# Ledger of designs, part 4: peptides against a protein of PDB entry 3MAZ

Target 1, 99 residues: chain A of PDB entry 3MAZ
Amino acid sequence: VLNPMPACFYTVSRKEATEMLQKNPSLGNMILRPGSDSRNYSITIRQEIDIPRIKHYKVMSVGQNYTIELEKPVTLPNLFSVIDYFVKETRGNLRPFIC
Target 2, 99 residues: chain A of PDB entry 3MAZ as posed
Amino acid sequence: VLNPMPACFYTVSRKEATEMLQKNPSLGNMILRPGSDSRNYSITIRQEIDIPRIKHYKVMSVGQNYTIELEKPVTLPNLFSVIDYFVKETRGNLRPFIA

## One batch from the design tools (peptide; made by RFdiffusion4, then SolubleMPNN)

Design b1_p9_3_s1 (from b1_p9_3 with R2K)
Fold by OpenDDE base, seed 2:
Structure b1_p9_3_s1 (fold): chain B 99 residues (1-99), chain A 9 residues (1-9)
Amino acid sequence: as target 1 above (99 residues)
Amino acid sequence: SKENLEVPP
C-alpha cells in the first residue's frame, strides 16, 4: 500500500483547519493542507503551552524539495520529512492530526 | 516530565 501524502494531510482551508484542531485537540494539533491556488502547502498548528496558539507555516515546493518558511528556513526532501521535523523540533509537542 | 517546546518562528 502506497501513501503518497502524510496522514495529517487534509484538503481543507486555513479556517477549516483551525476549526478542526480546536474541536478535537485530542486527535492531534498539526495538519498539512494545500496552499492557496498553488503547488505549495501550509502547516497549521495549535499549541497549548501557556494559552492556545494557532500558527501557520508555509511549505514551499522548491525543485524536488520543500522549504519550511521559518526565520531560519529548513529544506527537506519530502512532506513526510516536513511533518517529522515539526514533531522532532517540538520533542513530540506537535502531533499529526488523525481524524 | 518532558518540556514543551515551541516551533521556531
Scores: peptide ipSAE 0.082, ipTM 0.731, DockQ to the pose 0.152
Fold by OpenDDE base, seed 3:
Structure b1_p9_3_s1 (fold): chain B 99 residues (1-99), chain A 9 residues (1-9)
Amino acid sequence: as target 1 above (99 residues)
Amino acid sequence: SKENLEVPP
């Protein structure tokens, strides 16, 4: 049983997430998914600025917060804030995938 | 900023 999750959360693999984003880019370009065999999560994005590019980010559960694994890690209080961070920092270029 | 996310604009 999971607490309320962001709308772009899907219980899918890395491969499935990539296929979802490729098949229906008009529905959004960002998916939150479970980490493999862990309490952590991953973010998969597909940007089409020049050519389609897929990237994956680790979202680590640390205490009651979540840390996005970057060169300079970013820690946020919940998964909704994680999604908001990706949207705001890209000025809306990234949008949650809503199916 | 977008540099923090290591993603293009």
Scores: peptide ipSAE 0.074, ipTM 0.729, DockQ to the pose 0.309
Fold by OpenDDE base, seed 4:
Order: structure tokens, then C-alpha cells, then sequence
Structure b1_p9_3_s1 (fold): chain B 99 residues (1-99), chain A 9 residues (1-9)
């Protein structure tokens, strides 16, 4: 049985994700995408706190959990929790891209 | 502050 993926997951490249976020910012500013030739994932965000900023984060599969590669790594039980973390940590500034 | 926080580095 395959678990469902978060709504903001898209099988796109880093470049495509960036273009998606730039083209339709009203649909959200966070995308989850597959890592390059790996079981891991990446998060691409576009925040506009002061100026538009694109950032990418590695989400590493570690055992049954996932670790967000931050200065202080955060380990969570599933990808839904990863998305939730980014939303809550930014107090809603980040929102999953839904199209 | 009421400003949104950035994602931790």
C-alpha cells in the first residue's frame, strides 16, 4: 500500500518548481518535489517578506522518518508533518502550492 | 513583531 503524498507534491525539477511559484504566487509558495535520482525530497519556497526569495531545502529519508536539512535539523514522522512544520514555523507565511 | 518569520536557515 502506497501512502498518499501532500497536495503540494509535484514531480517537477528545481527549475520547474521555481517557475510554478513565480507564475502563480496566489496559489501558494511552497512545493515538495523529488530529489534527483534518490528516495529523498526537496522543498522549494518563494517568500516575499521583504523581497522575493527562492530557497530550497533537502528532506532526507532517514529510516521511517524525514529530516529537514536545516542549521538545526528537524526530524518528523512523515511528509505531511514536514509541510506542516514549514507552515507553522512561518506562522502561515508559507502555504502549500495547490493547482 | 507581527511580521512573519523566515524559515530557519
Amino acid sequence: as target 1 above (99 residues)
Amino acid sequence: SKENLEVPP
Scores: peptide ipSAE 0.078, ipTM 0.721, DockQ to the pose 0.163
Fold by OpenDDE base, seed 1:
Structure b1_p9_3_s1 (fold): chain B 99 residues (1-99), chain A 9 residues (1-9)
Amino acid sequence: as target 1 above (99 residues)
Amino acid sequence: SKENLEVPP
């Protein structure tokens, strides 16, 4: 049984996530997905500031929190906060993919 | 202007 997850969470691979974002950009540009054979997760985004750019981020489960692997790591209490971080950090440029 | 989020190491 899986506890409630963010609306942009999908049980898809890196490739599938990329295809989803490319096919329907109007539905959002950020997807949360499961890590490969692990308790961790990954964030896939597709920003179109100048040209379309796909990026992937690791979200590591650490104790009861989650750490986004960045040059300066960010630790948050839950996955909802992780999504919120990406939205706020980009001042709304990133939006959860909802379909 | 807007900028891309940093790429992880």
Scores: peptide ipSAE 0.068, ipTM 0.730, DockQ to the pose 0.118

Design b1_p9_3_s2 (from b1_p9_3 with R2L)
Fold by OpenDDE base, seed 3:
Structure b1_p9_3_s2 (fold): chain B 99 residues (1-99), chain A 9 residues (1-9)
Amino acid sequence: as target 1 above (99 residues)
Amino acid sequence: SLENLEVPP
């Protein structure tokens, strides 16, 4: 049983997430998925600014918050805020994948 | 814009 999760959360692997984004780019380009282990998560994105580029980010559970592993880490209160961060930072270029 | 730090395979 899982608590309410963002709409773009799917229990898929890195490979499956990549395939989902490539197959249906019109449905969105960002997926939240379980991390390799523990209470952590990963974000997989597919941006098409110049050419299609797949990238993966680590989202670590720290206390009651979540930290996006970037050169300068960003800590947010919940996973919904994590998704919001990716959307706002890209000025809407990234959109949650809604199947 | 977003930093591009990718998690290694």
Scores: peptide ipSAE 0.099, ipTM 0.804, DockQ to the pose 0.161
Fold by OpenDDE base, seed 2:
Structure b1_p9_3_s2 (fold): chain B 99 residues (1-99), chain A 9 residues (1-9)
Amino acid sequence: as target 1 above (99 residues)
Amino acid sequence: SLENLEVPP
């Protein structure tokens, strides 16, 4: 049984996520997906600020929280907050991919 | 802005 997940969560691989974002950029540019380890996740984004750039981030499950692996790690209480962080931090540049 | 710390391939 899986608890409620953000709308941009898909059980896809890194490659598949990249393809999804490239194929339909109008649907969003951020995907949350399973990480290589249990209870961990990854965020794949495709920004087009200057040229299309694909990037991947680690979202580690730490206790009851989640830590986004950044130069300065950010810890949040749930995955919804993780998505919210990416959206707000980029002032809307990143939008959850809604297929 | 998002600080870079991308997961390597």
Scores: peptide ipSAE 0.117, ipTM 0.804, DockQ to the pose 0.179
Fold by OpenDDE base, seed 1:
Structure b1_p9_3_s2 (fold): chain B 99 residues (1-99), chain A 9 residues (1-9)
Amino acid sequence: as target 1 above (99 residues)
Amino acid sequence: SLENLEVPP
């Protein structure tokens, strides 16, 4: 049984996530999914600033927190905060995929 | 904005 997860969390693969975002862009452009290792996750986004671009980010579970793998890593207390970070850093350009 | 760093395949 899973604890409460962000609404944009789906138990899908990288390929499936890409297909979801491409098929229904009006529902959002960001999903959270399981990583290759337990307790780790990945974020898949599809931005259409100039042309459609798919990108994947690694979210690592570190102790009781989560670290977004960037050149300058960002550590946050929970997955909800991770989603909020992606939203606010893009000033709303990224929106959680709600199906 | 986000950095242009992503997870490789």
Scores: peptide ipSAE 0.107, ipTM 0.817, DockQ to the pose 0.163
Fold by OpenDDE base, seed 5:
Structure b1_p9_3_s2 (fold): chain B 99 residues (1-99), chain A 9 residues (1-9)
Amino acid sequence: as target 1 above (99 residues)
Amino acid sequence: SLENLEVPP
């Protein structure tokens, strides 16, 4: 049993997440999912700025925080903040997938 | 914008 997780968290694989986003784009375009390693996660997005693009980001558990693996890494206190970051950074273009 | 390193397969 996991502690409360962001609404867009699903215990799905990379492939499943991609399919979810492609199948129901109206429900959102961002999914948080388990990473390959315990306590790590991945963010899968389907962004349509020019053409539909699927991208995956690594979210590493570092101490009591989480670091998003970007060219300039961003460290945040919890997974809710991670989701918030993606929403704000894209000025609302990314929205959590709510199924 | 998200200047990122995509997670490897």
Scores: peptide ipSAE 0.071, ipTM 0.781, DockQ to the pose 0.191

Design b1_p9_3_s3 (from b1_p9_3 with R2V)
Fold by OpenDDE base, seed 2:
Structure b1_p9_3_s3 (fold): chain B 99 residues (1-99), chain A 9 residues (1-9)
Amino acid sequence: as target 1 above (99 residues)
Amino acid sequence: SVENLEVPP
């Protein structure tokens, strides 16, 4: 039983997420997936600005918030905000993968 | 950058 999760959340591995994004780029280019433990998550993206680039980001559960592990960490109140951050930060370049 | 996210640490 899971609490409400972002639409782009899938219980998939890093490899599977990459394959999903590569196979159907028209459906979006960002996936939220489980991390190594049940409390953390990872974001996998596939941007095609110049050439296809796959990147993975760690989203760590910290107290009641979530911290995106970046050079300058970003802490947000929930996973929906995390997805929103990626979308807004890239001005729409990143879109949640919906299938 | 608003176009690209920074590289993961």
Scores: peptide ipSAE 0.053, ipTM 0.712, DockQ to the pose 0.136
Fold by OpenDDE base, seed 5:
Structure b1_p9_3_s3 (fold): chain B 99 residues (1-99), chain A 9 residues (1-9)
Amino acid sequence: as target 1 above (99 residues)
Amino acid sequence: SVENLEVPP
């Protein structure tokens, strides 16, 4: 049993996450999923700025925090903050996928 | 910014 996770967390693969977002875009466009490493995660998004685009981000566990792997990395205290960051950074364009 | 989001390797 895992500790409480963000509502958009699903134990799915990259492929499955992509399919989920494509199939039900009305439910949201951002999924948090397990990474290939035990304490790491990935964010999969389906963003429709010009055309629908699927992108994936690494969320690395660093000590007690999490770092989003970007050109300018962002470190946050928990996964809820990670989700919040993506929502705020995109001014609400990204919304957690709630199934 | 939405335009600044990137995909890591």
Scores: peptide ipSAE 0.061, ipTM 0.739, DockQ to the pose 0.129
Fold by OpenDDE base, seed 1:
Structure b1_p9_3_s3 (fold): chain B 99 residues (1-99), chain A 9 residues (1-9)
Amino acid sequence: as target 1 above (99 residues)
Amino acid sequence: SVENLEVPP
């Protein structure tokens, strides 16, 4: 049974996620998506601070937690916390993409 | 960071 997922989770590819964010920027700028062929996930964002910039982050499933792959990794208890981290870290600049 | 989130290497 699949547990509840964050509202910005979509079963889309990296390319599709990028297109979604570019097409409807008013709906949000952050998407959570499945890894290519694993239990892991990826975060795709599109920030428009100076110019539009697309970035991707790897979210690794480690035991019962999730680790955002950064130079200084951040480990959180669930995917909801992962989304909250991105929102909080950017002081609201990043917002979950909601269709 | 508000301006730039670190991108994985």
Scores: peptide ipSAE 0.062, ipTM 0.740, DockQ to the pose 0.131
Fold by OpenDDE base, seed 4:
Structure b1_p9_3_s3 (fold): chain B 99 residues (1-99), chain A 9 residues (1-9)
Amino acid sequence: as target 1 above (99 residues)
Amino acid sequence: SVENLEVPP
């Protein structure tokens, strides 16, 4: 049995994700997307605090968990928790892109 | 924490 994916998950490329976020910033600024030829994922954000900044993060599948590739890696039990982490850590600045 | 991210005041 497979659980549903987070609402901000889209089967798009890095380029497409960037374009989506740039085109409709009011819909959110964070997208979860599939990794290139892998079971892993990537997160693309467009944070607009001082100036628009696009950043990408790797979310690696490790066993039954997921690890966000950061200087200090964070391991979480599912993709929903990964999205929640980004939201909470930025105190709501990052919001899942809901199309 | 998410590196290189600024948190709102």
Scores: peptide ipSAE 0.061, ipTM 0.739, DockQ to the pose 0.425

Design b1_p9_3_s4 (from b1_p9_3 with R2L P9K)
Fold by OpenDDE base, seed 4:
Structure b1_p9_3_s4 (fold): chain B 99 residues (1-99), chain A 9 residues (1-9)
Amino acid sequence: as target 1 above (99 residues)
Amino acid sequence: SLENLEVPK
């Protein structure tokens, strides 16, 4: 049985994700994408707090959980929780890109 | 807060 993926998951490259976010910022500013030839993932965001800034985060599969690679790593039970974390920690500034 | 988080290397 295959579990569903978050709505903001797209099988795109880092470059494509950046272009998607820049082209349609009204659709959201956060994309989940496959890691480089691995079971891991990456999050690409485009925040406009002061000026537009593109950032990428690694989401590593660790056992049955996922760890967001930060100075202080955060481990969560699933990818939906990962997306939720980014939304909550930014008080809604980050929103999943829905195309 | 993720607003000023670093980008992992």
Scores: peptide ipSAE 0.062, ipTM 0.742, DockQ to the pose 0.131
Fold by OpenDDE base, seed 2:
Structure b1_p9_3_s4 (fold): chain B 99 residues (1-99), chain A 9 residues (1-9)
Amino acid sequence: as target 1 above (99 residues)
Amino acid sequence: SLENLEVPK
């Protein structure tokens, strides 16, 4: 069994995540999903600032922490913090997808 | 902010 995961975590592929976000944008615009590698994850977002844009971020498991792969990497203690980071850094623009 | 973050290749 899995330990508690963020509400926006879904065992879906990159393609499925994209489709979910496009189909029901009112439910949120951020999904956490399994990465291609064990213990790693990916964040898929769909922002509508100027035009709809889909982006994917790698969340790498490093020791007991998680590192968001960015130009300037950000390391956080757990996946809940990762989700919180995305929400806060966008000042609420990104919201976890709740299906 | 993440609004202007690029997706790494």
Scores: peptide ipSAE 0.061, ipTM 0.736, DockQ to the pose 0.131
Fold by OpenDDE base, seed 1:
Structure b1_p9_3_s4 (fold): chain B 99 residues (1-99), chain A 9 residues (1-9)
Amino acid sequence: as target 1 above (99 residues)
Amino acid sequence: SLENLEVPK
């Protein structure tokens, strides 16, 4: 049984996530989705600072925590915190996609 | 800021 997940979690592929964000940008610009391996996940975002840009981030399950794969990795206690991190670090520019 | 963060390969 899958435990509660963030509202922006969808069981979609990288391609589908990109299409969702492009089709309905008013609903948000960040999606959490299953990774290609085991208990890992991926974050897909679509920012429109200068021009529309799609980016993907790996969120690795490490023990009881999750690590956002960046040059300087960020480890957080749960997926909700991962979403909050993306929102806070962009001062609200990134918002979870809610459909 | 995550605006210009790199995309992992």
Scores: peptide ipSAE 0.061, ipTM 0.738, DockQ to the pose 0.128
Fold by OpenDDE base, seed 3:
Structure b1_p9_3_s4 (fold): chain B 99 residues (1-99), chain A 9 residues (1-9)
Amino acid sequence: as target 1 above (99 residues)
Amino acid sequence: SLENLEVPK
Protein backbone atom coordinates (compact mmCIF):
# COMPACT_ATOMS: atom_id res chain seq x y z
CA VAL B 1 0.00 0.00 0.00
CA LEU B 2 1.23 3.47 -0.90
CA ASN B 3 1.85 5.76 2.06
CA PRO B 4 1.64 9.39 0.92
CA MET B 5 3.31 10.67 4.12
CA PRO B 6 6.39 9.51 6.05
CA ALA B 7 5.68 7.21 9.00
CA CYS B 8 6.95 9.86 11.43
CA PHE B 9 4.33 12.39 10.34
CA TYR B 10 1.82 13.35 13.04
CA THR B 11 -0.80 16.09 13.10
CA VAL B 12 0.53 17.59 16.31
CA SER B 13 1.67 20.99 17.56
CA ARG B 14 5.25 21.96 18.39
CA LYS B 15 4.51 21.43 22.08
CA GLU B 16 2.86 18.05 21.58
CA ALA B 17 5.74 16.84 19.40
CA THR B 18 8.24 17.82 22.08
CA GLU B 19 6.25 15.96 24.72
CA MET B 20 5.97 12.85 22.54
CA LEU B 21 9.73 12.72 22.02
CA GLN B 22 10.47 13.30 25.71
CA LYS B 23 7.97 10.69 26.90
CA ASN B 24 9.13 7.83 24.68
CA PRO B 25 12.70 8.43 23.45
CA SER B 26 13.12 4.73 22.62
CA LEU B 27 10.56 5.07 19.81
CA GLY B 28 12.66 7.57 17.87
CA ASN B 29 13.72 11.20 18.10
CA MET B 30 12.36 12.88 14.97
CA ILE B 31 8.82 14.00 14.11
CA LEU B 32 7.42 15.63 10.98
CA ARG B 33 4.41 17.85 11.65
CA PRO B 34 2.22 20.47 9.98
CA GLY B 35 3.62 23.97 9.72
CA SER B 36 1.67 27.08 10.63
CA ASP B 37 1.28 27.89 6.94
CA SER B 38 -0.48 25.88 4.25
CA ARG B 39 1.64 23.25 2.46
CA ASN B 40 4.58 23.78 4.82
CA TYR B 41 5.91 21.47 7.52
CA SER B 42 8.24 21.41 10.50
CA ILE B 43 10.69 18.83 11.82
CA THR B 44 11.12 18.50 15.58
CA ILE B 45 14.10 16.54 16.87
CA ARG B 46 15.41 15.57 20.29
CA GLN B 47 19.08 14.62 20.26
CA GLU B 48 20.90 13.26 23.30
CA ILE B 49 24.55 13.63 22.33
CA ASP B 50 25.71 15.35 25.51
CA ILE B 51 22.42 16.55 26.99
CA PRO B 52 18.88 16.42 25.60
CA ARG B 53 18.38 19.17 23.01
CA ILE B 54 15.16 20.04 21.19
CA LYS B 55 15.40 21.72 17.79
CA HIS B 56 12.82 22.68 15.16
CA TYR B 57 13.39 23.03 11.42
CA LYS B 58 11.13 24.58 8.80
CA VAL B 59 10.40 22.57 5.67
CA MET B 60 9.01 24.88 3.02
CA SER B 61 7.04 23.77 -0.01
CA VAL B 62 8.70 25.28 -3.10
CA GLY B 63 7.08 24.30 -6.36
CA GLN B 64 7.04 20.51 -6.42
CA ASN B 65 10.00 20.27 -4.02
CA TYR B 66 10.73 20.95 -0.36
CA THR B 67 13.41 23.18 1.11
CA ILE B 68 14.83 22.72 4.61
CA GLU B 69 15.43 26.18 6.06
CA LEU B 70 19.11 26.20 6.98
CA GLU B 71 21.94 28.71 6.68
CA LYS B 72 22.63 26.90 3.43
CA PRO B 73 19.18 25.66 2.33
CA VAL B 74 18.74 22.09 1.10
CA THR B 75 16.11 21.32 -1.51
CA LEU B 76 14.73 17.80 -1.92
CA PRO B 77 12.08 16.21 -4.18
CA ASN B 78 9.71 14.89 -1.49
CA LEU B 79 9.10 14.53 2.24
CA PHE B 80 10.52 11.00 2.29
CA SER B 81 13.81 12.44 1.01
CA VAL B 82 13.65 15.09 3.74
CA ILE B 83 13.46 12.40 6.43
CA ASP B 84 16.24 10.44 4.72
CA TYR B 85 18.42 13.56 4.68
CA PHE B 86 18.12 14.03 8.45
CA VAL B 87 18.95 10.37 9.06
CA LYS B 88 21.98 10.35 6.75
CA GLU B 89 23.42 13.69 7.87
CA THR B 90 23.44 12.47 11.47
CA ARG B 91 24.79 9.04 10.54
CA GLY B 92 21.70 7.40 12.00
CA ASN B 93 21.60 9.38 15.23
CA LEU B 94 18.22 10.75 14.20
CA ARG B 95 15.52 8.11 13.71
CA PRO B 96 11.86 8.64 12.80
CA PHE B 97 9.49 8.44 15.77
CA ILE B 98 7.30 5.37 15.29
CA CYS B 99 4.53 4.48 17.74
CA SER A 1 26.29 17.56 9.99
CA LEU A 2 22.89 18.41 11.46
CA GLU A 3 24.04 17.27 14.90
CA ASN A 4 25.57 20.68 15.56
CA LEU A 5 23.20 22.76 13.47
CA GLU A 6 21.63 25.80 15.10
CA VAL A 7 18.13 26.81 14.08
CA PRO A 8 15.83 29.73 14.84
CA LYS A 9 13.34 29.26 17.66
Scores: peptide ipSAE 0.061, ipTM 0.735, DockQ to the pose 0.118

Design b1_p9_4_s1 (from b1_p9_4, 4 letters changed)
Fold by OpenDDE base, seed 2:
Structure b1_p9_4_s1 (fold): chain B 99 residues (1-99), chain A 9 residues (1-9)
Amino acid sequence: as target 1 above (99 residues)
Amino acid sequence: LPTLEIPPA
């Protein structure tokens, strides 16, 4: 049983997430998925600024917060905030994948 | 547009 998760969270692998984003780009371009370790997650995105680019980010559970593994790490209180960060930081370019 | 660049993982 899982607690409430962001709408773009899917229990899928890196490969599956990539396929989902490629098949239905109109549904969004960002997926949150389980990481390889317990309580950790990964974000998979597919941005089409110049050409389609797939990227993956680590979201590490640290205490009661989550840290996005970026050049300059960003720590947020919950996964919803993590998704919000990606959306806001890209000024809407990234949109949660809603299947 | 700002793109998030970080190590692929």
Scores: peptide ipSAE 0.105, ipTM 0.794, DockQ to the pose 0.134
Fold by OpenDDE base, seed 3:
Structure b1_p9_4_s1 (fold): chain B 99 residues (1-99), chain A 9 residues (1-9)
Amino acid sequence: as target 1 above (99 residues)
Amino acid sequence: LPTLEIPPA
């Protein structure tokens, strides 16, 4: 049992997340999923700028916050803020996958 | 529109 999670959170594997995004791109292009054997999470996205591109990002639990593993790490207070960051940073290009 | 380019996990 988990506390309230973002709407795009699914208990799926990396492969399954990729398949979900590829199969129904109209439902969104960003999924939050459990990290491998850890309290951390991962974000899987499918951006279709020129051609479809799948990418994964680590979201590490650090104290009471979460750090997105980027070239210049970004630390946010909760997972909702993490999703918001991806949406805002891409000016809406990334949208949470709502199934 | 720019993408998020970073080393993938």
Scores: peptide ipSAE 0.113, ipTM 0.799, DockQ to the pose 0.135
Fold by OpenDDE base, seed 4:
Structure b1_p9_4_s1 (fold): chain B 99 residues (1-99), chain A 9 residues (1-9)
Amino acid sequence: as target 1 above (99 residues)
Amino acid sequence: LPTLEIPPA
């Protein structure tokens, strides 16, 4: 039995994620993807406020929780909460990429 | 709107 992953999770590389977001911006602007290390992840976003900006964030597995690598790190209990954080913090500007 | 202001990983 394996818990589900967020809908915006894709087994893609950094490059592929960037291309996905650029190609179909109407589908969302945030992707969760595998990190370089086995139990870690990365978030790729394409945020359009003034101009399109691509950024990547590390999501580190720490015990039973996940820590978003920010200037002030944020620790959350699961990957769904990680996605929720990005959505809420940007007041909905970031939306999960749904293909 | 607020953005997440850190250098990209």
Scores: peptide ipSAE 0.106, ipTM 0.795, DockQ to the pose 0.138
Fold by OpenDDE base, seed 1:
Structure b1_p9_4_s1 (fold): chain B 99 residues (1-99), chain A 9 residues (1-9)
Amino acid sequence: as target 1 above (99 residues)
Amino acid sequence: LPTLEIPPA
């Protein structure tokens, strides 16, 4: 069976995503969710290196690719690659939330 | 441990 969306994708709001990560940190600390509008997405993370820190990132659909809104934007071919980028960039600190 | 320091959007 083909899964078009990453396992950490949930049709939740920014608020709900934050609550999910806070309630069950052992399940992961990164969620992919639909953007507030259009064919875009958002990534919500909760890192606990020193203190809990919640951040949100925009993932914009551009043609057949996706661009992560960062100081220096990163463009990737699919959402799976987007999740992979966050995991690799943090050397495994970020892990997809699997409920 | 490394964190994602890029400013959030």
Scores: peptide ipSAE 0.104, ipTM 0.795, DockQ to the pose 0.128

Design b1_p9_4_s2 (from b1_p9_4, 3 letters changed)
Fold by OpenDDE base, seed 2:
Structure b1_p9_4_s2 (fold): chain B 99 residues (1-99), chain A 9 residues (1-9)
Amino acid sequence: as target 1 above (99 residues)
Amino acid sequence: LPSLEIPPE
């Protein structure tokens, strides 16, 4: 049984996520996906500020929270907050991929 | 537009 997940969560690989974002950029540019480790996740984004750029971030399950691995790590209470952080931090530049 | 920090993959 899987608890409720953000709308942009897909059980896809890094490669597949990249392909999804490249194929349909109008549907969003951010995907949450399973990480290589149990209970961990990854965020794949495709920003087009100047040129298309694909980036991946680790979202580590730490206790009851999640830590986004950034230069200055950010810890949040749930995956919905993680998605919200990416949206707000980029002032809407990043949008969850809704397929 | 603000961009996110780049962590190592």
Scores: peptide ipSAE 0.101, ipTM 0.780, DockQ to the pose 0.119
Fold by OpenDDE base, seed 5:
Structure b1_p9_4_s2 (fold): chain B 99 residues (1-99), chain A 9 residues (1-9)
Amino acid sequence: as target 1 above (99 residues)
Amino acid sequence: LPSLEIPPE
């Protein structure tokens, strides 16, 4: 049993997440999923700025926080903040996938 | 490899 997780969290693989986003784009374009390593996660997005593009981001558990692996890493206190960051950073372009 | 940035809208 897990503690409360963001609504867009699904225990799916990279492949499954990609398929989910492609199949139902109207439900959102961002999924949080388990990473290959224990307490780490991954964010899979499907943006259509120019053409549909699938991208993945590592969300590493660091101490009591989480660091999104980017050119300029961003560290946040919890997974809800991570999702919020993706939404705000893209000015709403990214929306959590709600199924 | 993870993407380097999150493109804004």
Scores: peptide ipSAE 0.068, ipTM 0.731, DockQ to the pose 0.471
Fold by OpenDDE base, seed 1:
Structure b1_p9_4_s2 (fold): chain B 99 residues (1-99), chain A 9 residues (1-9)
Amino acid sequence: as target 1 above (99 residues)
Amino acid sequence: LPSLEIPPE
């Protein structure tokens, strides 16, 4: 049984996530998905600032927190905060994919 | 627009 997860969490692969974002861009451009055979997660985004660009970010479970693998790592208390970070950092450019 | 162009996964 899973505990409550962010609305943009889907049990999909990297490939499936990319296809979801490309097919329905009006529903959002960011999804959270499980890491391959691990307790970690990944964030897949599709931004259209100049041209469509797909990027993936690793979210590592560290103790009771989560660390987003960035040049300058960001550690947050839960997955909801992780999603919030991506939204705020881009001033709303990134929006959780809600299907 | 602010973007997360920081290194992928």
Scores: peptide ipSAE 0.108, ipTM 0.789, DockQ to the pose 0.141
Fold by OpenDDE base, seed 3:
Structure b1_p9_4_s2 (fold): chain B 99 residues (1-99), chain A 9 residues (1-9)
Amino acid sequence: as target 1 above (99 residues)
Amino acid sequence: LPSLEIPPE
């Protein structure tokens, strides 16, 4: 049983997430997925600024918050805020994948 | 923009 999750959350692997984004880019370009054998999560994105580029970000559960692993880590209160961060930081370039 | 790709999980 899972608590309410962001709409772009899917119980898929890194490979499956990549395939989903490549197959239907019009549905969005960002997926939240579970980490491997852990309570943590990962964000997979596919940006097409110049050429298609796939990137994966680690989202670590820290206490009651979540930290996005970046050069300068960003800590947020929940997974919805994590998705919001990626959308706002890219000024709308990243959009949650809605199947 | 954030641009850091993590290694395989």
Scores: peptide ipSAE 0.090, ipTM 0.775, DockQ to the pose 0.153

Design b1_p9_4_s3 (from b1_p9_4, 3 letters changed)
Fold by OpenDDE base, seed 4:
Structure b1_p9_4_s3 (fold): chain B 99 residues (1-99), chain A 9 residues (1-9)
Amino acid sequence: as target 1 above (99 residues)
Amino acid sequence: LPTLEVPPE
């Protein structure tokens, strides 16, 4: 049994995610995607605070939790919480890309 | 403005 994935999860590459965010910024600026070749995931964001900036983050599966690879790593119980963290941490600046 | 810590993938 596989639990549902966050709405902003898409089976796309780093390049595709970047293009999606650039093409339709009004739909959101954060995408969750599969890791290169593992059970892990990646988050791609496009913030326009000063100028458009694309950034990628690693979300590593650790046991039954997930660790966001940040300067100060954050471990959360599920991918929904991971998305929530990005939203809350940026006080709403980041929003899941809903297509 | 709020930003995330930067650790590039």
Scores: peptide ipSAE 0.072, ipTM 0.747, DockQ to the pose 0.123
Fold by OpenDDE base, seed 3:
Structure b1_p9_4_s3 (fold): chain B 99 residues (1-99), chain A 9 residues (1-9)
Amino acid sequence: as target 1 above (99 residues)
Amino acid sequence: LPTLEVPPE
């Protein structure tokens, strides 16, 4: 049982997420997905600033919060805030993939 | 966005 999740959350693998973003870039370029073997999550993005680039970020559950594994980690209260962070940090360049 | 990519599963 899962609590309400962000609209861009899909129970897909890293490979499937990459394929989804490549196939329909007009639907968004950011997907939240389950971690490999844990309660954690991953964010897969596809930015087309100069050329298409796929990147994956680790989102770790820490207590009641979530920490995005960046050079300087960012801790947020929920997954909705995690998605919001990526959108705001890129000034709208990243948008949740809505299928 | 300075980041650390998730290692292969």
Scores: peptide ipSAE 0.061, ipTM 0.735, DockQ to the pose 0.163
Fold by OpenDDE base, seed 1:
Structure b1_p9_4_s3 (fold): chain B 99 residues (1-99), chain A 9 residues (1-9)
Amino acid sequence: as target 1 above (99 residues)
Amino acid sequence: LPTLEVPPE
């Protein structure tokens, strides 16, 4: 049984996530998905600043927190905060994919 | 527009 997850969480593969974002860009451009290892996740985004660009980020479960694998790692208390970080950092450019 | 430019993965 899973605890409440962010609305943009989908049990999909990297490939499926990419296809979802490409097919319905109006629904959002960011999804959270299961990582290759248990208790870890990945964020897939599709930004259209100049040209469409797909990027994937690793979100590692560390103790009771989560660390976004960036050049300068960011550690947050829960997955909701992880999504919030991506939204705020881009001042709304990234929006959770809501299907 | 602010963007996330960190390398993939």
Scores: peptide ipSAE 0.070, ipTM 0.750, DockQ to the pose 0.140
Fold by OpenDDE base, seed 5:
Structure b1_p9_4_s3 (fold): chain B 99 residues (1-99), chain A 9 residues (1-9)
Amino acid sequence: as target 1 above (99 residues)
Amino acid sequence: LPTLEVPPE
């Protein structure tokens, strides 16, 4: 049993997340999913700035916080904040995938 | 639009 998770969280693989985003782009372009390690997660996005591009990010559990593995790492207190960061950073270009 | 710079998962 999991605590409440962001709406764009799905227990899917990297491949499945990619397929979800490709199949229904109107539903959003960002998925949160389990990482390969127990308390870690991954973000899969599909941006269409120039051409459609799939990218994956590590969201690492660090203590009671989460660090997004970016060129300049960002540490946030919870997964909801992680999703919010991706939305704000892209000025709304990224939207959580709601299925 | 800004893009996020990735070290991929």
Scores: peptide ipSAE 0.105, ipTM 0.785, DockQ to the pose 0.119; fails the geometry check

